# Ledger of designs, part 60: peptides against a protein of PDB entry 1BH9

Target 1, 89 residues: chain A of PDB entry 1BH9
Amino acid sequence: FSEEQLNRYEMYRRSAFPKAAIKRLIQSITGTSVSQNVVIAMSGISKVFVGEVVEEALDVCEKWGEMPPLQPKHMREAVRRLKSKGQIP

## One batch from the design tools (peptide; made by RFdiffusion4, then SolubleMPNN)

Design b2_p15_7_s1 (from b2_p15_7, 8 letters changed)
Fold by OpenDDE base, seed 4:
Structure b2_p15_7_s1 (fold): chain B 89 residues (1-89), chain A 15 residues (1-15)
Amino acid sequence: as target 1 above (89 residues)
Amino acid sequence: ELKVAEEVHLALKNF
């Protein structure tokens, strides 16, 4: 997709993962202050992770002969399959 | 890939 489409896609995913919320989450886990760059990086990898899970979930939905929207069962099966393939830990 | 974002949005609404 175009640079403009990529930018819109990132903006959409940034709305799903507000920086302040991500920062608070990371800091609650690490027990220390986190830089803005770390927040951006973690948001980025989180987006990639969500994207990969959803793509797999769409494949699951199709293979089960079902139609969107995706349901929790598709997401759970997607995670199982990705783990089985070694694509996620 | 934009379709993924839309599906994510719909999927999250179902949780």
Scores: peptide ipSAE 0.024, ipTM 0.569, DockQ to the pose 0.178
Fold by OpenDDE base, seed 1:
Structure b2_p15_7_s1 (fold): chain B 89 residues (1-89), chain A 15 residues (1-15)
Amino acid sequence: as target 1 above (89 residues)
Amino acid sequence: ELKVAEEVHLALKNF
């Protein structure tokens, strides 16, 4: 456990997708209106998903002997690994 | 490519 990890956790915990933006995005995909509860649920799921990808990318960065900030190559490798594990489609 | 968008689209139809 490091101060850097704690700081990242706190930033993650406080972060959120704007509800209006998520609502518009969902409606652009579904072609119909969605409830506030759907927006809340999708916002939460999206936050968790992003968190999982970033956490995997940090692991990749560390395993490659590199230091943050994350680069596109770490994110691409993270996605590849998560797909291979069946954690994301 | 991420196929996440396809899965999300399918899930949204069930909300």
Scores: peptide ipSAE 0.024, ipTM 0.549, DockQ to the pose 0.040
Fold by OpenDDE base, seed 3:
Structure b2_p15_7_s1 (fold): chain B 89 residues (1-89), chain A 15 residues (1-15)
Amino acid sequence: as target 1 above (89 residues)
Amino acid sequence: ELKVAEEVHLALKNF
Protein backbone atom coordinates (compact mmCIF):
# COMPACT_ATOMS: atom_id res chain seq x y z
CA PHE B 1 0.00 0.00 0.00
CA SER B 2 1.15 3.51 -0.79
CA GLU B 3 0.83 6.19 1.87
CA GLU B 4 -1.97 7.73 -0.21
CA GLN B 5 -3.87 4.44 -0.36
CA LEU B 6 -3.44 3.95 3.38
CA ASN B 7 -4.71 7.46 4.06
CA ARG B 8 -7.79 6.85 1.88
CA TYR B 9 -8.44 3.58 3.66
CA GLU B 10 -8.22 5.26 7.06
CA MET B 11 -10.64 7.99 5.96
CA TYR B 12 -13.00 5.32 4.62
CA ARG B 13 -12.71 3.21 7.78
CA ARG B 14 -13.61 6.19 9.97
CA SER B 15 -16.57 7.24 7.81
CA ALA B 16 -20.16 6.38 8.75
CA PHE B 17 -23.70 7.15 7.66
CA PRO B 18 -25.94 8.93 10.19
CA LYS B 19 -28.35 6.34 11.58
CA ALA B 20 -31.34 8.68 11.60
CA ALA B 21 -30.84 9.59 7.93
CA ILE B 22 -30.53 5.95 6.89
CA LYS B 23 -33.61 5.03 8.92
CA ARG B 24 -35.66 7.79 7.27
CA LEU B 25 -34.44 6.80 3.82
CA ILE B 26 -35.33 3.13 4.28
CA GLN B 27 -38.73 4.03 5.69
CA SER B 28 -39.37 6.33 2.73
CA ILE B 29 -38.75 3.40 0.39
CA THR B 30 -40.47 0.61 2.33
CA GLY B 31 -43.40 2.61 3.70
CA THR B 32 -42.96 0.99 7.11
CA SER B 33 -40.79 1.28 10.23
CA VAL B 34 -37.50 -0.62 10.44
CA SER B 35 -35.51 -1.95 13.38
CA GLN B 36 -32.17 -0.65 14.62
CA ASN B 37 -30.49 -3.82 13.38
CA VAL B 38 -31.82 -3.22 9.85
CA VAL B 39 -30.41 0.33 9.97
CA ILE B 40 -27.01 -0.99 11.13
CA ALA B 41 -26.93 -3.69 8.46
CA MET B 42 -28.00 -1.32 5.67
CA SER B 43 -25.49 1.29 6.81
CA GLY B 44 -22.67 -1.25 6.64
CA ILE B 45 -23.72 -2.59 3.25
CA SER B 46 -24.12 0.95 1.90
CA LYS B 47 -20.62 1.85 3.12
CA VAL B 48 -19.16 -1.17 1.33
CA PHE B 49 -21.09 -0.28 -1.82
CA VAL B 50 -19.90 3.34 -1.80
CA GLY B 51 -16.33 2.18 -1.18
CA GLU B 52 -16.41 -0.14 -4.18
CA VAL B 53 -17.92 2.53 -6.45
CA VAL B 54 -15.29 5.06 -5.39
CA GLU B 55 -12.50 2.53 -5.93
CA GLU B 56 -13.81 1.81 -9.42
CA ALA B 57 -14.16 5.54 -10.12
CA LEU B 58 -10.53 6.14 -9.11
CA ASP B 59 -9.50 3.40 -11.53
CA VAL B 60 -11.59 5.07 -14.27
CA CYS B 61 -10.01 8.44 -13.54
CA GLU B 62 -6.51 6.96 -13.77
CA LYS B 63 -7.26 4.99 -16.94
CA TRP B 64 -8.60 8.14 -18.60
CA GLY B 65 -5.32 9.88 -17.77
CA GLU B 66 -7.05 12.37 -15.48
CA MET B 67 -6.22 13.66 -12.02
CA PRO B 68 -8.37 13.87 -8.87
CA PRO B 69 -10.75 15.06 -7.59
CA LEU B 70 -13.31 12.58 -8.90
CA GLN B 71 -16.01 14.06 -11.13
CA PRO B 72 -19.58 12.91 -11.81
CA LYS B 73 -18.42 11.39 -15.11
CA HIS B 74 -16.03 9.06 -13.25
CA MET B 75 -18.79 7.95 -10.89
CA ARG B 76 -21.22 7.32 -13.78
CA GLU B 77 -18.61 5.31 -15.66
CA ALA B 78 -17.73 3.36 -12.50
CA VAL B 79 -21.37 2.34 -12.05
CA ARG B 80 -21.56 1.31 -15.71
CA ARG B 81 -18.43 -0.82 -15.38
CA LEU B 82 -19.61 -2.45 -12.15
CA LYS B 83 -22.90 -3.35 -13.87
CA SER B 84 -21.05 -4.83 -16.84
CA LYS B 85 -18.95 -6.93 -14.45
CA GLY B 86 -22.10 -8.17 -12.73
CA GLN B 87 -21.04 -6.63 -9.42
CA ILE B 88 -24.19 -4.51 -9.17
CA PRO B 89 -27.61 -5.05 -10.79
CA GLU A 1 -19.33 -7.92 -0.44
CA LEU A 2 -21.56 -6.37 -3.14
CA LYS A 3 -23.52 -9.63 -3.44
CA VAL A 4 -24.88 -8.99 0.03
CA ALA A 5 -25.83 -5.46 -0.98
CA GLU A 6 -27.70 -6.83 -3.98
CA GLU A 7 -29.60 -9.37 -1.88
CA VAL A 8 -30.57 -6.71 0.64
CA HIS A 9 -31.65 -4.38 -2.17
CA LEU A 10 -33.91 -7.11 -3.54
CA ALA A 11 -35.28 -7.85 -0.09
CA LEU A 12 -36.12 -4.18 0.46
CA LYS A 13 -38.24 -4.15 -2.70
CA ASN A 14 -40.45 -6.79 -1.11
CA PHE A 15 -41.27 -4.84 2.03
Scores: peptide ipSAE 0.027, ipTM 0.579, DockQ to the pose 0.041
Fold by OpenDDE base, seed 2:
Structure b2_p15_7_s1 (fold): chain B 89 residues (1-89), chain A 15 residues (1-15)
Amino acid sequence: as target 1 above (89 residues)
Amino acid sequence: ELKVAEEVHLALKNF
């Protein structure tokens, strides 16, 4: 890991989705009340998902010979690639 | 909470 990669990882590690927002979102989709454990699990899964997309976008940026910060075009291409790999539905 | 995130982070670090 480069120092820059380590710094990004630390920022990612410390980031979190607001629990109340995640709870409301899940309940709006499921139509039922959810436990705190479900909110925690879904928050974790969502964080992993975002992390995978960002990591792929960084790879796209590098492969295109560009430098950070990430732009919407990198994120769109990342999602396309992850879908093609079957890593995103 | 932190443990699952840490395990996922560790897994991502190992790939």
Scores: peptide ipSAE 0.024, ipTM 0.527, DockQ to the pose 0.050

Design b2_p15_7_s2 (from b2_p15_7, 7 letters changed)
Fold by OpenDDE base, seed 3:
Structure b2_p15_7_s2 (fold): chain B 89 residues (1-89), chain A 15 residues (1-15)
Amino acid sequence: as target 1 above (89 residues)
Amino acid sequence: MLEVAKEVAEALRNF
């Protein structure tokens, strides 16, 4: 790993979604209360998902000959590419 | 990894 990759990994590793925010979001979608275990599981999966989108967005940024920081256009293109690859719905 | 996110999202909608 480069120092930059290691730093990104450490930031990613230390990052977490607030449980209360995830709980409220799930409840807004499902229309029902969810258990703590569901919140934990969804928080973990959401973290992985965001990591994959950011990684794809970095690849987009590089392929466009642009430099970080990532912009909304990179994130939108990343999502489009992940959809086209069948990786996200 | 993203497949797991789909499956869980679907499972939550069916809950």
Scores: peptide ipSAE 0.032, ipTM 0.617, DockQ to the pose 0.041
Fold by OpenDDE base, seed 4:
Structure b2_p15_7_s2 (fold): chain B 89 residues (1-89), chain A 15 residues (1-15)
Amino acid sequence: as target 1 above (89 residues)
Amino acid sequence: MLEVAKEVAEALRNF
């Protein structure tokens, strides 16, 4: 890992979705109250999903000979690639 | 790992 890659992984590891915001979002979709365990599980899955998309977008950025920060074009291409691999719906 | 996300999303639709 480069120092820059390590710093990005550390920032990602320290990041978290606010539990109250995730709870409200789930409840707005399901129309019912959800348990704390559902909020924790969904927050974890959402973080992993964002991590996979950002990792693919960084690979796209590098392959295009570009440097961070990530641009919307890298994110769009990352999502396209992950869909083509069957890694996202 | 995304299969777990699909399973959880499906479970949430059943509430």
Scores: peptide ipSAE 0.031, ipTM 0.616, DockQ to the pose 0.038
Fold by OpenDDE base, seed 2:
Structure b2_p15_7_s2 (fold): chain B 89 residues (1-89), chain A 15 residues (1-15)
Amino acid sequence: as target 1 above (89 residues)
Amino acid sequence: MLEVAKEVAEALRNF
């Protein structure tokens, strides 16, 4: 790993979604109240999902011969590629 | 791991 990759991984590792925001979002979709454990689980899964999308977007950026920061075009292409691979709905 | 995210999202729709 480059020092830059390690720094990005450390920033990712320390990042977290606000529990109250995740709780409200789940409740808006399900129409039901959710437990703290469901919020924790969904927050973790959402973080992994975002991580996989960002990794694909970094690969897109590199393959296009472009440099960081990631742009909306890299994220859109990453989502398209992950959909085509059946990794996301 | 994204498959796990799908399974959990589907499970949450069923609650």
Scores: peptide ipSAE 0.032, ipTM 0.620, DockQ to the pose 0.041; fails the geometry check
Fold by OpenDDE base, seed 1:
Structure b2_p15_7_s2 (fold): chain B 89 residues (1-89), chain A 15 residues (1-15)
Amino acid sequence: as target 1 above (89 residues)
Amino acid sequence: MLEVAKEVAEALRNF
């Protein structure tokens, strides 16, 4: 692993969605109060989802012979590929 | 993992 890859992994590992923001977002969708466990579960699932999209976008960037930072075109292509693989709706 | 995320997102829309 390159130092850059390790640094990205460490930044990702330490990243988290603010619980209050996730709680407000869920409540805006459901119209009801949600438990702390629902907020924790949704925060974890959302982090994994973002990680998988970014990983696919990095693979797209590499396959196109381009260098970081990721551009909107890499993110759009990543989402398209994940959809074609049946990984996202 | 994304399949679980989809199921949870769909479940939340049904409340």
Scores: peptide ipSAE 0.032, ipTM 0.613, DockQ to the pose 0.041

Design b2_p15_7_s3 (from b2_p15_7, 8 letters changed)
Fold by OpenDDE base, seed 5:
Structure b2_p15_7_s3 (fold): chain B 89 residues (1-89), chain A 15 residues (1-15)
Amino acid sequence: as target 1 above (89 residues)
Amino acid sequence: ELVVAEEVHRALLEF
C-alpha cells in the first residue's frame, strides 16, 4: 500500500454517520421506529457503500488522467459505472 | 464476496 492509500484508509476507518441521523432517515422511509441493531447494521452497510463509490470515483479520476480532490463529475461517473456493472441498483 | 463480507464486518465493528 502507498502512504496515500494507507492515509485514505485511516480517514475512512475513522469516518462514521451519526446514529441519530441514520435512525431518523430509516424511520422516515419505513414509517416505524427501528431498533439500535438495525441502525448499526444500516450505518455499516452505508459506510461500505460510500467507500465503494469513492473507490470507483478515484479509479475514474485516475483513468481520466486527473488528480484528487474528487469532483462531482467523478462521483457521477462512478455511480454510472457501478450501476452498469450491477454493483449498485 | 469474501472481501465485501470482511469489509461489512469491519464497518459494523466500528459502530
Scores: peptide ipSAE 0.049, ipTM 0.624, DockQ to the pose 0.062
Fold by OpenDDE base, seed 4:
Structure b2_p15_7_s3 (fold): chain B 89 residues (1-89), chain A 15 residues (1-15)
Amino acid sequence: as target 1 above (89 residues)
Amino acid sequence: ELVVAEEVHRALLEF
């Protein structure tokens, strides 16, 4: 890991979705109350999903011969690639 | 490369 990768990893680790916001979002979709464990699980899965998209976007950035910071074009291309690979719907 | 299983476990432990 480069220092930059380590710093990104540390920022990623410290990042979290607000539990109350996730709870409200899920409840708005399901129409019912959700357990704390469901909120934790969905928050974790969502964080992993963001991580995968960012990882692919960094690969896109590198393959285009560009340097960080990531731009909206890298994120859009990452999503396109992940869809084409069947990694996301 | 994100080892999905390890990262899911790590992410779950952060909440």
Scores: peptide ipSAE 0.041, ipTM 0.613, DockQ to the pose 0.074
Fold by OpenDDE base, seed 2:
Structure b2_p15_7_s3 (fold): chain B 89 residues (1-89), chain A 15 residues (1-15)
Amino acid sequence: as target 1 above (89 residues)
Amino acid sequence: ELVVAEEVHRALLEF
């Protein structure tokens, strides 16, 4: 890993979704109250999902011979590639 | 499969 990749991974690892926001979002979809454990699980899964999309977008940026920061075009292409691979619906 | 399970587990340990 480059020093830049390690720094990105450390920033990613320290990042988190606000529990109250995730709880409200889930409850708006399900119509029912959810436990703290459901909020934790969904927050973790969502963090992994965002990580996979960002990783694919970094690969797109590199393959196009472009430099960071990531742009909306890299994120759109990443989502397209992940859909084509069957990694997202 | 194993990599995804490990990343999910690691993410869960941070909350």
Scores: peptide ipSAE 0.041, ipTM 0.607, DockQ to the pose 0.061
Fold by OpenDDE base, seed 1:
Parts: sequence; C-alpha cells; structure tokens
Structure b2_p15_7_s3 (fold): chain B 89 residues (1-89), chain A 15 residues (1-15)
Amino acid sequence: as target 1 above (89 residues)
Amino acid sequence: ELVVAEEVHRALLEF
C-alpha cells in the first residue's frame, strides 16, 4: 500500500455527491418525491460505481506504463474492461 | 461479494 494509494483513498472517502442534487436528479426520473433513505442509498451506490471505474482506469494507466493524471483513453478502456467482466451493464 | 458489500456499507456511512 503506497503513500499515493493511501492519499487517493482518503480523497475518495472525503468526496460526496450533494444530497440536494441527487434528490433532484432522482425526482426528475421518477416524477415523484423520494425519501431521504433512497437519496442516501443511491448516493452511496453511485460513489462506489465511480470509485470502481477510477480504480480500473488507474490499473489501465499502470499496465500501459503511463503515469497520472488519468486521461480520457484510460477511462474509456476502464469502462470497456468492466463491461467485459460483467461488473457494469 | 464481501468486498463489494463492505465498500457499499462504508460509502453509505459517509452520507
């Protein structure tokens, strides 16, 4: 576990989607009001999803012998790999 | 499965 990996994990942990923005987004899709618990659950699942995509993109960057920052090509390849593994639809 | 469940649980606790 490198210092860089630890720092990245701490930044990820401290990141969050604004509850009001998530609530508005869900309501725009459902057409009805949603509970606080639905907003929390959907926010958590969304954070995990973003984390998995970024983690795969960092693995791609390393395997290609490249260094951060992540580029659009790493993100596109990460999504392709996650789809091929059945981890995302 | 366990790793995903733990990470989802941890993410939920941050909100």
Scores: peptide ipSAE 0.046, ipTM 0.613, DockQ to the pose 0.062

Design b2_p15_7_s4 (from b2_p15_7, 5 letters changed)
Fold by OpenDDE base, seed 4:
Structure b2_p15_7_s4 (fold): chain B 89 residues (1-89), chain A 15 residues (1-15)
Amino acid sequence: as target 1 above (89 residues)
Amino acid sequence: ELEVAKEVHEALLSF
């Protein structure tokens, strides 16, 4: 990928969900305590999910001849396309 | 890839 894409990837790679917040969120849904490993796993899965949605949204933005930052319309179209591709329910 | 992530997510929520 381009230098710009690499830079975006590095920013993405360095980003993380706060463990305490994820733990609280999971526990609020499950109604029970969760282990550190569950928090780590769920954080990883969530990051992958967000990454794929954002990647699709950036593709939408580019195909529409627009530039970042992403807008809600790009995110909505990204979700539609991912559903159409069978990548998300 | 994302579908697999969703399946893993559902599995983890069952614990």
Scores: peptide ipSAE 0.029, ipTM 0.585, DockQ to the pose 0.043
Fold by OpenDDE base, seed 2:
Structure b2_p15_7_s4 (fold): chain B 89 residues (1-89), chain A 15 residues (1-15)
Amino acid sequence: as target 1 above (89 residues)
Amino acid sequence: ELEVAKEVHEALLSF
């Protein structure tokens, strides 16, 4: 691991979604109330998902010979690649 | 990892 990679991982590890926002979002989709544990679990799943998309976007940025920060074009290409790999729907 | 997360996601949405 490079120092930059370690720094990014530490920032990622410390990041979190607001629980109230996640709860509202889940309930808007499911039409039913959810427990605190469900919110925590879903927040964790979402964080892993975002992490994998960002990792793919960093790979795209590098492969295009560009430097951070990530731009919307890197994120869009990352999603496209992950879809083509069957990693996301 | 993402595939496991997707399975857990679907299970949680069923609760």
Scores: peptide ipSAE 0.029, ipTM 0.592, DockQ to the pose 0.043
Fold by OpenDDE base, seed 3:
Structure b2_p15_7_s4 (fold): chain B 89 residues (1-89), chain A 15 residues (1-15)
Amino acid sequence: as target 1 above (89 residues)
Amino acid sequence: ELEVAKEVHEALLSF
């Protein structure tokens, strides 16, 4: 890992979603209350998902010959590419 | 790892 890659990894590793926000979001979708374990699990997989999207967006940015910070267009293209690869629905 | 996350996501939302 380069220093830059290490820094990104550390920032990612330390990032987390607020439990209350995740709980409210899930309950808004399901219409029912959810357990703490569900909130923890969904927070974890959401973090993984966001990490994958950001990684793809960084690749898009580089391939377009552009420099960070990431822009909405990079994120949108990342999602398109992940869908094309069958990685997300 | 993303595929695992997707499967877990679908399972959890079914609860």
Scores: peptide ipSAE 0.027, ipTM 0.598, DockQ to the pose 0.044
Fold by OpenDDE base, seed 1:
Order: structure tokens, then sequence, then C-alpha cells
Structure b2_p15_7_s4 (fold): chain B 89 residues (1-89), chain A 15 residues (1-15)
């Protein structure tokens, strides 16, 4: 991998959803309190989802012959492609 | 990867 790719991955790795926000969101859906481990697991799954969407958007940007930063059109096309592949509903 | 994550997501929401 290039240095730039490694730098992007490190920024991604260090990013995280605030635990309190995820906890509140889960509890708003489930109607009951959840354990810390559930919050951690759901935060991880959410981060993976965001990562896969961004990865697809970067691929779209490259295939369109365009340069970063990502624009809303890349994100929208990424979601469309992931749905077409059956990776997201 | 994402399909597995979705299954885990659904399971966790049932807790």
Amino acid sequence: as target 1 above (89 residues)
Amino acid sequence: ELEVAKEVHEALLSF
C-alpha cells in the first residue's frame, strides 16, 4: 500500500462513534437498556458499514476519472452499487 | 463482509 493509503487507514482506525450516542440510539430502538459490550459491537459494525460505503465511493470516484475529496454524488452512486450487488438492502 | 455484519446487527438488536 502507498503511504497515502496507510494514512487514510490510520485515520479510519482512529475514528469512532461516540459510545453515548450509540447507546442512546440502540436503546431508542430496543426500548430497554443494553450492555457496554453490545454498544461496542454495534459501534464496530456501524464503523465497518461506513468504511465499506466510503471504499466503494472512492472506487466510483476513481472509475469516473475524478480526484478526491469525495462528493455527495460519489456517495450516492456507491450506495446504489452496493444495493445492486446485494451487499446492503 | 457486510452481509455478515447485517446478520450480527439484527441479532444484537434483539438483545
Scores: peptide ipSAE 0.028, ipTM 0.584, DockQ to the pose 0.043

Design b2_p15_8_s1 (from b2_p15_8, 9 letters changed)
Fold by OpenDDE base, seed 5:
Structure b2_p15_8_s1 (fold): chain B 89 residues (1-89), chain A 15 residues (1-15)
Amino acid sequence: as target 1 above (89 residues)
Amino acid sequence: GIDNAINELINGLTP
């Protein structure tokens, strides 16, 4: 991997969703309190989801002959492609 | 994929 790719991965690895924010979001949907384990699990899955979308968006950006940073159009196209491939609902 | 992981989590965890 290039140094740039490694740096991006390191930033991704160190990133995390705030527990309080995730808890509030889940509870707003479920209408009831959730356990810490649920928050941890949802945070992990959410991080993986974001990672997959970003990876696809980077691929879109490259295929379009464009350079970072990612733009909303790359993210929208990434989501469309992931849905078509059945990787996300 | 993520869709399957989400489904498994929903089925396995109780809020």
Scores: peptide ipSAE 0.058, ipTM 0.667, DockQ to the pose 0.033
Fold by OpenDDE base, seed 2:
Structure b2_p15_8_s1 (fold): chain B 89 residues (1-89), chain A 15 residues (1-15)
Amino acid sequence: as target 1 above (89 residues)
Amino acid sequence: GIDNAINELINGLTP
């Protein structure tokens, strides 16, 4: 890793979705209460998902010959590419 | 990938 890559990785590794917020969000969608294990599972997948999208967006930014910070257009293109690859629904 | 993980989670999700 470059220093920049390492810093991004460390920030990602240390980041976490607040459990209470995730629980409320899930319950808002499902209409019913969810268990702690469901919150943990959803939080984990969500974090991985965000990480993969950001990684793809960084690749987009680089391929477009642009410099950080990431912009909404990079994120939108990243999602489009990941969908095209079948990596996200 | 995430696609499969999400599908499995949704299918197995019991609130």
Scores: peptide ipSAE 0.064, ipTM 0.671, DockQ to the pose 0.033
Fold by OpenDDE base, seed 3:
Structure b2_p15_8_s1 (fold): chain B 89 residues (1-89), chain A 15 residues (1-15)
Amino acid sequence: as target 1 above (89 residues)
Amino acid sequence: GIDNAINELINGLTP
């Protein structure tokens, strides 16, 4: 890894969704209260999901010969590609 | 994959 890549990975590893916000979001969908363990599990899966999308978007940006920061078009294309690969629904 | 894990978790949240 380059120093830049290592730095991005470290930032990703240290990042986390606010538990209270995730809890409220889940409860707004389910219509009932959820446990802390459910919030932790959903937060973890969500973090991995976002990481995969962002990684794909960075690849799209590079392949298109463009420079960061990522734009909405990169994110949309990333999602399309991941769906095509069967990696996400 | 992650898609299956997400689906399993979402299904588990259904009251």
Scores: peptide ipSAE 0.044, ipTM 0.632, DockQ to the pose 0.033
Fold by OpenDDE base, seed 4:
Parts: sequence; structure tokens; C-alpha cells
Structure b2_p15_8_s1 (fold): chain B 89 residues (1-89), chain A 15 residues (1-15)
Amino acid sequence: as target 1 above (89 residues)
Amino acid sequence: GIDNAINELINGLTP
């Protein structure tokens, strides 16, 4: 990893979704209360998902000969590529 | 993959 990549990884690793917000969001969709374990599981999956999308977007940005920060066009292309690879629905 | 994990989790949320 480059120093910049390592720094991004550390920021990602230390980031987290607020449990209360995630719980409220899930409950707003399901219409019922959810357990703490469900919140933890959903938060973890969501973080992994975001990480994979951002990683792909950074790759897109680099392959297009552009520099950060990421733009919406990079995110859109990343999602398209991940779908084509069957990595996301 | 993650797509399957997401689907399983979503399905698990459905009463």
C-alpha cells in the first residue's frame, strides 16, 4: 500500500455507522423492532459494501487518469462494474 | 458473495 492508501484504509477501518441511526432505519423499513445483533450484522455488511464500492470507484478514477476526490461519475461506473462482475445485486 | 449475504440478511428481517 502507498501511504495514501494506508491512510484511507485506516480511516475506513475506524469509521462506523451509528447504531441508533441504523436501528431506526431498519425499523422504518420492516415496521418492527430489531435486535442488537441484527443492527450489528447490518452495520457490518453495509460497511463492507461501501468499502467495496469505494475501492472500485478509486480504481475507476485511476484508470480514467483522474485524481481524487471521487466524483459521482466514478461511483456510478463502479456500481456498474461491480454488477457486471456479480459482486453486488 | 456479498450479494448473497445481503439477500440473506434482508430475508431474515422479514417476519
Scores: peptide ipSAE 0.058, ipTM 0.653, DockQ to the pose 0.033

Design b2_p15_8_s2 (from b2_p15_8, 10 letters changed)
Fold by OpenDDE base, seed 1:
Structure b2_p15_8_s2 (fold): chain B 89 residues (1-89), chain A 15 residues (1-15)
Amino acid sequence: as target 1 above (89 residues)
Amino acid sequence: GLENAIQRLMEGLTP
């Protein structure tokens, strides 16, 4: 891996959703209070989801013979492909 | 996979 790729990975690895914000978001959707474990679980799966979408979008960008930064068209195509693969609902 | 995990989590959050 290039130093740039490693740096991006480290930034991703160190990133985290603020627990309080995630808790409020979930509660706004469910209409009820949620436990700390629910917040942790949702935060974790959300981070993995974002990572997979971005990875797919980068792959799309490369396959189209284009270069970063990612554009909305790459993100839309990534989501479409992940749905087609059955990786996201 | 991820889809299954998301589905299970969503089901658990549904009141």
Scores: peptide ipSAE 0.033, ipTM 0.609, DockQ to the pose 0.034
Fold by OpenDDE base, seed 4:
Structure b2_p15_8_s2 (fold): chain B 89 residues (1-89), chain A 15 residues (1-15)
Amino acid sequence: as target 1 above (89 residues)
Amino acid sequence: GLENAIQRLMEGLTP
């Protein structure tokens, strides 16, 4: 890791979705209550998803000859590329 | 991969 990459990783590692909000969101979809473990699992997957999108967006930014910070156009292109690669739905 | 994991979770959560 570069110093910048390490810093981003630390911020990412310490980030978290609010459990109550995730619980409400899941329950709005399923129509029933969910356990704490379900909330934890979904939160984890969501965090990984965000991480992968950001990683791809950084690659997009670099390939376009641009520098951070990431812009919405990088995020949109990242999602498009990940879909085309079959890495996300 | 992530796609399949998400799908499996969604299928397990939604009756």
Scores: peptide ipSAE 0.033, ipTM 0.608, DockQ to the pose 0.033
Fold by OpenDDE base, seed 5:
Structure b2_p15_8_s2 (fold): chain B 89 residues (1-89), chain A 15 residues (1-15)
Amino acid sequence: as target 1 above (89 residues)
Amino acid sequence: GLENAIQRLMEGLTP
């Protein structure tokens, strides 16, 4: 891995959704209180989801012969590709 | 995969 890839991974690894915000969001959808374990699980899945989208967007950027930072067009194309692959609904 | 995991979690959140 390149130094740039390692740096991006470290930044990703350190990123996290605030538990309180995730809890409020889930509760706004379900209408009921949720346990801390549910918040942790949902936070983890959400982070993985973001990671997969960003990874696909980076691949798009590279295949288009462009350089970071990622632009909205890369993110849109990434989502389209992930949908076509059946990785996201 | 991810979609199934999200679906399973959502089902668990449904009272």
Scores: peptide ipSAE 0.033, ipTM 0.611, DockQ to the pose 0.032
Fold by OpenDDE base, seed 2:
Structure b2_p15_8_s2 (fold): chain B 89 residues (1-89), chain A 15 residues (1-15)
Amino acid sequence: as target 1 above (89 residues)
Amino acid sequence: GLENAIQRLMEGLTP
């Protein structure tokens, strides 16, 4: 791994969604209160999801012969590719 | 995979 890749991984590993914010977001969608365990589960899957999308977007950026930082077009293309692969709905 | 996990979780959260 390059130092840049390692640094990105370290920042990703240390990042987390605030539990209170996740709880409010879920409740705004479901219309009902959720337990702490639900918040933890959703936070975990969300972090994995973000990681996979960003990884794909970095690959897109590289394959297009472009340099960081990531742009919205890379993120949109990443989502499209992940959908085509059946990795996300 | 991720898709199935998300679907199951969403279904469980939906009243």
Scores: peptide ipSAE 0.032, ipTM 0.607, DockQ to the pose 0.033

Design b2_p15_8_s3 (from b2_p15_8, 10 letters changed)
Fold by OpenDDE base, seed 3:
Structure b2_p15_8_s3 (fold): chain B 89 residues (1-89), chain A 15 residues (1-15)
Amino acid sequence: as target 1 above (89 residues)
Amino acid sequence: GLENAIQELINGLTP
């Protein structure tokens, strides 16, 4: 892959969600406390999800003949397309 | 790219 793709990979690899924030978010949804392992698992799944959405959004941006940075409209369209493809519920 | 990152993440999550 290109240098740009390699750079994105490195940024992706090094990125991480703050555990405390993820824990609070999950607990706000479940209404109960969650274990550290649940936080770790959900953080990993979320990271993969964000990566997939961003990749799709970049594709949308390109197909629309636009240039980065990504805008909310690209993200919204990306989600719509991923749902259409059955990649997300 | 993303595929490698995903695989790396999966490997990292594997006990």
Scores: peptide ipSAE 0.025, ipTM 0.508, DockQ to the pose 0.053
Fold by OpenDDE base, seed 1:
Structure b2_p15_8_s3 (fold): chain B 89 residues (1-89), chain A 15 residues (1-15)
Amino acid sequence: as target 1 above (89 residues)
Amino acid sequence: GLENAIQELINGLTP
C-alpha cells in the first residue's frame, strides 16, 4: 500500500455512522423496532457500501484525468458504474 | 421484508 492508501484506510476505519441514526433510519424503513445486532450488522454493511462507492469514485476521478478532492460528479458516476458491474442493485 | 429494507437503505445512501 502507498502511504496515501493507508491514510485513506485509517480515516475510513475510524469513521462510523451513529448507531442511533442508523436505528432510526432502519425503523423508519421497516416500520418496526430492530435489535442492537441488526443495527450493528446494517451499520457494517452501510460502511462497506460507502467505502466501495468512494473507491470507485476515486477510480473515476483518475480515469477522467482529474485530481482529488472528489466531486459530486465522481460520486454519481461511481454509482452508475457499480450498478453496471452488478456490485450494487 | 428485509430485502426491501436493504434496498431502500442502499437507495438512501446513494448520492
Scores: peptide ipSAE 0.025, ipTM 0.547, DockQ to the pose 0.055
Fold by OpenDDE base, seed 2:
Structure b2_p15_8_s3 (fold): chain B 89 residues (1-89), chain A 15 residues (1-15)
Amino acid sequence: as target 1 above (89 residues)
Amino acid sequence: GLENAIQELINGLTP
């Protein structure tokens, strides 16, 4: 890791979605209550997903010769690329 | 990086 990469990793590692918010979101979609274990699993999956998108967006930003911070256009392009690669449905 | 974070997540979910 470069220092910058390490810092991003540490920030990512320490971040988490609030369980209550995730639970409410899931229940709004499913229409039924979910267990704590389901919330934990979905929180983890969501964190990984966000991480993948952000990592791709950073790559896009760099390849476009632009500087941080990330902009919506980088995120949109990242999603497009990940979909093209089959990493996102 | 992200790969390590994924592994940590997996480890945390494993009893």
Scores: peptide ipSAE 0.024, ipTM 0.510, DockQ to the pose 0.051
Fold by OpenDDE base, seed 4:
Structure b2_p15_8_s3 (fold): chain B 89 residues (1-89), chain A 15 residues (1-15)
Amino acid sequence: as target 1 above (89 residues)
Amino acid sequence: GLENAIQELINGLTP
């Protein structure tokens, strides 16, 4: 890793979605209460997903010869590319 | 990198 990559990784590793918010969101969709384990699992999956999208978006930004911060256009292109690679549905 | 983060997450989910 470059110093920048390592820094991003550490920030990513330490980041987390608020459990209460995730719980409320899931319950709003399922219509029923969910366990802590479900919240933990969904939080983890969401974190991985966000990490993949951001990583791809940074790659897009670089390939376009642009500099951070990321813009909506980078995120949209990232999602498109990840879909094309079969990494997300 | 991300792979390591994923593995750490998996390990964390394993009781």
Scores: peptide ipSAE 0.024, ipTM 0.517, DockQ to the pose 0.050

